# Ledger of designs, part 239: peptides against a protein of PDB entry 8YR4

Target 1, 309 residues: chain A of PDB entry 8YR4
Amino acid sequence: PRGSPALQLVVLICLGLMGLERALNVLVPIFYRNIVNLLTEKAPWNSLAWTVTSYVFLKFLQGGGTGSTGFVSNLRTFLWIRVQQFTSRRVELLIFSHLHELSLRWHLGRRTGEVLRIADRGTSSVTGLLSYLVFNVIPTLADIIIGIIYFSMFFNAWFGLIVFLCMSLYLTLTIVVTEWRTKFRRAMNTQENATRARAVDSLLNFETVKYYNAESYEVERYREAIIKYQGLEWKSSASLVLLNQTQNLVIGLGLLAGSLLCAYFVTEQKLQVGDYVLFGTYIIQLYMPLNWFGTYYRMIQTNFIDMEN

## One batch from the design tools (peptide; made by RFdiffusion4, then SolubleMPNN)

Design b2_p28_4_s1 (from b2_p28_4, 20 letters changed)
Fold by OpenDDE base, seed 4:
Structure b2_p28_4_s1 (fold): chain B 309 residues (1-309), chain A 28 residues (1-28)
Amino acid sequence: as target 1 above (309 residues)
Amino acid sequence: SLLEKLLEEFQKTLEELNKKFLEAEASL
């Protein structure tokens, strides 16, 4: 935001908070490990109480309950509202200026309400995409890299390799299956539009349909269109289930391989019981943001397609 | 855009049909 030093400062604070979230994503599992190790060692209550209190505080900052965003994430989201509003307004004004530069023939051929709706969608798509790239894609990639580095440095290189392979496979399959699904969704949307158009046309021509006693024929044509739509909807929905199940399988295999390897190293006294708990906690934490990646990748693709039109 | 126009036209046509149906029921 070149015109406001205050908004530039807010962006820097938001970037700092994003860095803090990445640090919390490493620290929370470490402190949880330390609690388990201290409990196993029967450490003094004072050391245990301090570590537990510190863990709970870090966990409050991080969040990670179903539906609870952490304090840091909420603060970032709150501060970003002003930056998003500035960006939205700037995009909206650019679109509006561009619309005024268009020929009179273009304006006469389109309803003003449709033009405004295209402008609003364009603004929403651009701002949504930017927010998604900055707050979901980049942080998720950073967490994966930090995870690989952490497991490679503090665990055996085999753990870093498992995380790398699982994350790479997960991302690749998510992209490939999402691109494959996009074909079914486009076909479904096209058929939905055609089915609705046919229903509207039949109802607008109600007098003509009634004059020819063609009500039964129009109902049957509408039924056929619905059946065709439902066949495409089923393919779209089934492809979503396949994506989710493929993702779940990759996660499950990664968790299995890493957990077995960790358990083995604990039995060999190379790792502590707390390190097993750390691995499981950290892996689950890495996969949590990735579950949304397939939904958001599709949203990005839709927003790009909506910007090309 | 076309879909939401079609939805708005469909909803408007349904409202007009429902209004005609209510007027026809009130005329019986």
Scores: peptide ipSAE 0.015, ipTM 0.275, DockQ to the pose 0.013; fails the geometry check
Fold by OpenDDE base, seed 5:
Structure b2_p28_4_s1 (fold): chain B 309 residues (1-309), chain A 28 residues (1-28)
Amino acid sequence: as target 1 above (309 residues)
Amino acid sequence: SLLEKLLEEFQKTLEELNKKFLEAEASL
């Protein structure tokens, strides 16, 4: 980004965070292996507890194993919002300015409708993701219920309680934060439509804009509309990062409590090392689809709001 | 990530659109 040293610094920080995410992707499996080895060697509880706590902390930073919504990824996504908005605004203004520089003959060819249709295709990709959501949400809810039953029956009632509390808190916070976010999304969509309408009106009145040499005025008016839109977009995107981070925290606490409890029972020879591996793998498997659920549930709500208008 | 990918795809689509506009103007 030319002209903003602050945005250049943000890009550099985001690249650094991407590097950290790669380091975490290597460290997390190493620490996990070390836990398995320490459990196999029947190591002292203090050493085991420290290694488990360190693993869970690293896993919190990484997220669900894919890096998709770990703390580091969420921080990157949050910082990237301003860079993205800067780039989007620059591209939109460049396209809009270029459309006003084009000949009257191009505007008469009705290519304006094709441009609008390409902008609409970006929004239509949202509909395909709705189907993916429904097919991931229902299985994930089933897997949670199965998991609660399984851990309650075959491990200990305490494991089932941890999973139940973790998943109930996760779902409740997901709903509450998503409902809160819907207000920001509606405001964003309304401003997006208003910004689009202004661009369309300016382009339909191209002859009048050319006649009055008002191209620079219409570009500045469009810039102000984009800045207003981007203020609402930032609230929408930042609220998504907050959701994802809240979800990551809840799962991280559940993973910590359950992993420490598993490790303790393995040290007491009540559980096997394989049971620790099973619990950790199962919680991660539950987390991966749920992590996408928060993003997708917003897209459902967006499409419902966009269908009400 | 997916919203970032969608927004990156939207940015790519805008960049491709802008490139097509520049190519279409260079062809006139």
Scores: peptide ipSAE 0.000, ipTM 0.316, DockQ to the pose 0.020
Fold by OpenDDE base, seed 2:
Structure b2_p28_4_s1 (fold): chain B 309 residues (1-309), chain A 28 residues (1-28)
Amino acid sequence: as target 1 above (309 residues)
Amino acid sequence: SLLEKLLEEFQKTLEELNKKFLEAEASL
């Protein structure tokens, strides 16, 4: 971004965070291996607890299997919102300015409705994701129930309780924060439609705009509409990052509590090293579909609100 | 992730639209 040294600094910070994500992808498996080795060697509890706590902290920074919900990824996504908005606004203004520079014959010969319909195809792909969601939610809920039963029967009632509390809190916070976000999304969609309507009216009145040499005035009005839209988009996107970070905190606390308890029982020879590996792997496997569910439930609600307008 | 991909696809679609506009202007 050539116009703001602040945005250039944000890009450099985002690149640094992307480098940190790559380092975490290597460090997390190393610390996990170290835990397995310390458990196998029957190392002192203090060394084991420190290594487990360090692993869970690194896993909190990394997030789930794709890293997309880790603290570092959420921080990157949060900082990138302003860079994306700057880039989007620049592209939209360039396209709009270029459309006003085109010949009257080009505007009369093309159905303006086909150009808008190509932009709307980006929104219609969202409806196919609704069905994919419903078919992934039910299996994920089944896997949670199976997991609670398995850990309660074969480990200890405490493990089943940790999984139950973690998943119940995760689902509850996902619903509550998603409902809270709905107001920002409705306001964003209303302003998006108003911004599109202004662009359409300006393009339909192209002859009048050319006659009055008002292209600069229409571009500035469109710029103001985009700035107002981007203020609402920022609230929507920032609230999304907050949801992802809240989900990451809940899974991180559940992973910490369960991993420490499992490690303790392995040191007391009540559980095997394989049981620690199983618990950690299973919690991560449950988290991945739930993370997608939180993204997709938001997408369902977006489409439902977009059909009401 | 998916939102970033959707936004990248939207940006690509806008760039392809702009390219088609430039190609259509060069053909006139």
Scores: peptide ipSAE 0.000, ipTM 0.292, DockQ to the pose 0.019
Fold by OpenDDE base, seed 1:
Structure b2_p28_4_s1 (fold): chain B 309 residues (1-309), chain A 28 residues (1-28)
Amino acid sequence: as target 1 above (309 residues)
Amino acid sequence: SLLEKLLEEFQKTLEELNKKFLEAEASL
């Protein structure tokens, strides 16, 4: 981006964070191997606790294995919002200016393809929501219940309690923060529709705009509407990053508590090294579908608010 | 409406151009 040195610095930081994500993808498995080796060698508790804590910290930075919701990925996504908004606004203004230069025949000829697209977006959204609820949400809730039962029966009841508290807190925070985000999204979509309606009204009346030489005035008015929209979009996007980071923190705390407890029981020879691997793998498997829940709920709300207008 | 039509193609054109700009910005 040639316009702002601040945005160029943000792009460089985002590229640096992408390099850090690659380093974490190598370091996390290495630290996990080191924990398994230290457990096998019956290493002192202090060395194990430090290595487990370091692993969980690195796993918090990396996220739940998909790389999409780690602290580093969330920080990258948050910083990138301003870059994306700058690029989007520049593209929108270039298109709007170019559309005012185009002939009325181009605008009239496109009208038929456009209504077909609302209908396709609406039908794909409802079908996608239903498929997501049935094939991802319900199975994930079943896997959580099965996990609580399994850990309560075959491990100590403390493991079942940790999974129950972690998943209950995760689901509750996901619902509460998602309802809170819906307000920002509705405000964003209302302002998007108003901005878009203004652009279309200006383009439909382009002959009048040309007659009065008001092209520069309409472009500046559209720019102001985009800036107002982008202020609401930033709140919506930042609230998503906050949701993802809150979810990552809850899973990180559950993983920390359960991994430390499991490591302690392995040192006391009540559990095997394989049980530590099982617990860590199972918590990560529960996290992956739940992380997608925030993304699909976002797609659903976009499509539902697009149907209300 | 005729307005909803012009709105969507404007948005399609914006999304396609934004995608091309994001691809061009990722190549730089």
Scores: peptide ipSAE 0.024, ipTM 0.364, DockQ to the pose 0.016; fails the geometry check

Design b2_p28_4_s2 (from b2_p28_4, 23 letters changed)
Fold by OpenDDE base, seed 2:
Order: C-alpha cells, then structure tokens, then sequence
Structure b2_p28_4_s2 (fold): chain B 309 residues (1-309), chain A 28 residues (1-28)
C-alpha cells in the first residue's frame, strides 16, 4: 500500500508469517517422526515428554491439516484485515469515481443484471451450505461418536473421556462464539446494504450529479459509508479469527493431553507405538471437518439474517 | 421443513426478480 509506512510494515510482517507457516509445515512432520522413533527406541520419559510437548506447540502454531486455523495463520489473517480494507476502499472509490465519468447510456444498460448476480451468489451460498451441512456435519458427528466408543473400548476409558471432553468443548465454544459474532455480522451486512443502496441511488441520479458537478461530493459520501462499513467488517473478521484461534486452542489442549497419555501408556507397555499414531491421526481427522462446521454454521446464521432484512 | 419452505420461497422470489428483469429489458 503506497502512502502508509505502517501498512507496509504490516504487509512485511504478514509475508514473514507466511514464511513461518511454510517452515512449520516441514518441522511438524519431522518432530512427529522423532516421537515415533523415541517411542520405538523406548527412550526415557523426560526426553519423550519434551519432544511431544514441542510437537504439540508446533502443531498449535501450524493448526490442523492445512494450517489455515493455526496461530500463525490466524495472526496473519488478523493483521491482513487492515491491509485488505485499505485496498478494498481504494478500489471501490476508484471504480465509483470512474462510474461517474461514464456516459448515461452505460448506466441505463447495466442496472438489473448486477443485482441479480448478487442474489445468485447468495442463493448459491445457501444451497452449497445446506449440502455441506448434510454431507459433512452429520458424518463428522458420527465419526466423533464412533471415535469415543472406539477409544473407550480398545484403549482406556480415559482416552474416550479426553475425546468426549475436547469435542464437546469444541462444539459448545463454536456455537457460543458463533452466536456472539452473529451480532457483528448482522450489523455489517445491514451497513453493506445501506452503502450499496447509496451507491446505486447516486448512479441512478447520474445526470443530476453531472449537471451540478457534484461528483466529488458523492464520492466523499460514499467514502464515509465505506469507512463505517469497514469498522463493522473489522469486528466481524476479528471475531472470526478469535473463533478459529479458540478452536485451535481446544484441539491443541486435547492433542497435548491425549498424546502425553498415549506416550505414557506406551512406556508402560500397555499400548503399542501404532496406538499413539492412531490417536494423533484420528484427532486431526476429526478436527478438519469440525473447523469447516464452524464456518458453515456461521454462513447459515448469516443467510437467515440477510433474509430477515 | 421450515428451511425447505424458505429455500422454495427464496427460489420463487429469485424467479420473480428474473421475470421482472426480463420484462424491464423488453420494455426498454
């Protein structure tokens, strides 16, 4: 972003965080391999516990699977909000000013098709969401139940309890934080619609605006509306980052508790090294669909709210 | 379900908006 050294610094920090994410994607598998080797060699508990704790910390920084929900990714996403808003506002103002330079004939010909395209995107989002809920949420809940039963029967009641507590806490916090953030999203969408309506009204009255040379005045009014929108958008986006980070923390704590317990039971020869690998893999597999569940539950609530307005 | 009724009403609203657009485009 030209003109703000602070935003340039934020961009550089975000690029540095992206580099760190790539490093974590290499380090996490290495530490996981090291745990398996230490378990196979029957290494002393202290060295094993340090390696497991270090792995879980790195996994917390990386997040589940793709790293999209890791601490580093969440921090990057949070810092990027202001850069995105600056860029969006600049592009929107440039487009709006350029639209006021175009001929009346151009404005008369385009009006209705863009409104329909916005509505079609809304419809496609709802239908895609419903399909995702039915095909991903129900299977994920089934996989959680199957996992609790499996770990309770074949490992120990303690593993089933850890999975139960982690998944229950994850789901509960996902719902509670999503309901909390819905207020910010409602306010954002209402202000977006109001900002769009003002832009449409200004463009509908293009002849009058041109006659009075009021282009600069309409651009400034639109800028003020965008600034108000972006204040609400920031709250919505920041609340999403908070949700993702809360989810990552819950899974990280569950992974830590379960991985330490697995490692301990392997040292006591009650479990095999393969059982440790199974537990870690299964928790990660449960986490990946659940992360999307929070995103989709949010989209449902949004679409319901957008239809009430 | 309430959701199916809502999706059906929304689809109907979109079809009505598309018809109104086509009528507006024919009147221009």
Amino acid sequence: as target 1 above (309 residues)
Amino acid sequence: SLLEKFLEEFKRLMEELNKQQLELEKSL
Scores: peptide ipSAE 0.000, ipTM 0.215, DockQ to the pose 0.014; fails the geometry check
Fold by OpenDDE base, seed 1:
Structure b2_p28_4_s2 (fold): chain B 309 residues (1-309), chain A 28 residues (1-28)
Amino acid sequence: as target 1 above (309 residues)
Amino acid sequence: SLLEKFLEEFKRLMEELNKQQLELEKSL
């Protein structure tokens, strides 16, 4: 980004955070190995508890295996919003100015092809929603129920309770925060449509704009509309980062409570080292599909509101 | 309408730009 030293610093910080994600991808397996070794050696509870706590903290920073929803990834995504907005605004203004230089014949000829593309996207979004509900939401709910039953019967009622409380809190917070985010998204989409309508009105009145040499005035009006839109877009994007971070925190607390309890029962010889591996793997597997829900629901709502307009 | 077709064209152009930007952000 030329012209903003602050945005250049943000880019450098984001690159540094990407490097940190790569370091976490190596450190997390190492700490997990160290827990397995300490459990096998029957190490003192204090050393084991510190290593488990350190592992869960590193997992909180990394997120659910793909890195897409860890604290570091959320922080990177949050900082990148301003860089994205600067780049988007610059490209939008360059295209808007270029469209005002193009012939009326270019604008008339392409119009017919885009109605078809919105209809195709609307159809694709509905099909995507149905596929997401059938192939991700329903199976994940089944896996949660199966997990609660399995851990309650084969481990201890306390493990089933931890999974139940963690997943119930996760689902409840996901719904509540998503409903809260929908308000910001509707406001953003209303302002986006108003910004597009202004650009279209300016380009339909192209002959009048050229006659009055008002091209610079229309570009500045469009810039102001983009700034208003970007203020709402920032709230929408920041609310998504908050959702992802809240989800990551709930899973992190569930993983901490369950991993400490499992490690304690292994030290008391009530569980085996393999049971610790099973619990940690199962919780991470439940988390991955649920985390994609926020992103997919965002894509579907974009396409639905894009079809209603 | 002629306006709806242009709204759609401008929308598609903006979405192609956002897609190219997202691809550029993934390549960085």
Scores: peptide ipSAE 0.006, ipTM 0.297, DockQ to the pose 0.016; fails the geometry check
Fold by OpenDDE base, seed 4:
Structure b2_p28_4_s2 (fold): chain B 309 residues (1-309), chain A 28 residues (1-28)
Amino acid sequence: as target 1 above (309 residues)
Amino acid sequence: SLLEKFLEEFKRLMEELNKQQLELEKSL
């Protein structure tokens, strides 16, 4: 934010907290590994209790349930509210000033309520896009890279390769299938608008429909429009299920390959039991933000399309 | 089906609009 040193400091703190989240994503599995190893070795209670307490504290900072945000993420989100409000207001004022520079013919051709709705959509799209890029996409990609580096350095290079191939395939399939799904969603939205328009036209022409006793005809025409909509809705929904199942299969195969390899190295005493638990925990942890990646990618695409209009 | 529920709701809306029109025609 140009012109507010306080908001610039808040942005720097939020970036620092994002870095801390990345560190926690590595540390939490490591501490969990250490607990399992200490339990296996029958270590002294004092060492075990300190490691467990440290793990629980790190887990509180991280969070990491599906839909549970950690303390660091909540603090980041809280601090970012003022930055988002500043950015939103700046974009809104830029759109508003641009609207005032437009020709009188443009203003006469559009209703004021439609102009305001375009301004609100534009502001929401820009601020949404920025938030999704900075807080969801970039951190997720960073976690994947950190994960690949971690497994390549501290495990055998084969683990880093499995994670790399699994995540690369997951991301590629997510993009390709999401782009394919966008066609079905556009067709569905177009048919939804057409079905709504038919209902509105029938209701606006109610007197004419009554005069001709055409109620049964308008109901049947509306039924046909709904059936056509539902056929497109089914394709959209089925394509989402196919995406989710494809994603689940890729992660499942990566987890299977890596877990079998880890189990093999544990049997050869090259890795400890805790390292098996670490691998499984870390892969599941990487999967959690990725599960929403297809939704984020679609929202980013929608926001870009809404900004071009 | 969801379609049948919506058709019933649409039919109810048309019947309610018909009642309102008949009341308006009686008030003229």
Scores: peptide ipSAE 0.000, ipTM 0.272, DockQ to the pose 0.013
Fold by OpenDDE base, seed 5:
Structure b2_p28_4_s2 (fold): chain B 309 residues (1-309), chain A 28 residues (1-28)
Amino acid sequence: as target 1 above (309 residues)
Amino acid sequence: SLLEKFLEEFKRLMEELNKQQLELEKSL
């Protein structure tokens, strides 16, 4: 942000906290592995108690689920509120200035309240998109890269390859299926707007409908519009289930392949039991942010479609 | 369109943030 050194410092602190989250995402599984190995080896209580205490402290900093509820993430989110407010206000003022530069005919043709609602939706969409890209997309891509490097250095190169193939296939299928779903969502939204417009027009013309005793005809026409809408809604919802199931299958296959390979290397005494638990925990930890990726990409597309209308 | 200008400015902001992140990752 050009103009306030305080906000630049807050951004730098937030970036440092994001780096700390990445370090915690690697350290927490490592300490968990070490606990499992120490338990398997029947290590002395003092070493075990120290490792458990260190793990619990790191887990408190990381949080329970993918860092979203951890102390570091909460501190980052708290500090980012001021940056988000500054960005939101800047976007809102740019949209408002541009609306005032638009022709008087454009403002007279639209109710001022509808124009403000479009501007508010636009600002919220943008600010949501920015926060999502900065705090979920970039960190998730970084965690994938760090994961590939970690597994390639500390495990066999085959584990790094499995993670790479699984995550690349997951991302590619997520994009392709989401682009395919956008067509169904656009068709659903256009039919929803048409159904709503017919309902509003019928209600505004209720005197004419009553005069001609056409109530049964308007109800049947509205029923047909609802059935047509529900047919498109079903396609949209079914396409979402298909996306989620495809994602679950890709992660399941990656987890299966990696778990079998871990189990094989444990049987050959090349890896310890803790390394099997580490791999499973790390893959599940990578999956959770990626599952949210499909949800936020949908929010992005929804907000873009809502701005095109 | 306003949306295209906004997407370009957003893309530019993201590229600038990515550059700053890459510079920070190189400086660590």
Scores: peptide ipSAE 0.000, ipTM 0.284, DockQ to the pose 0.016

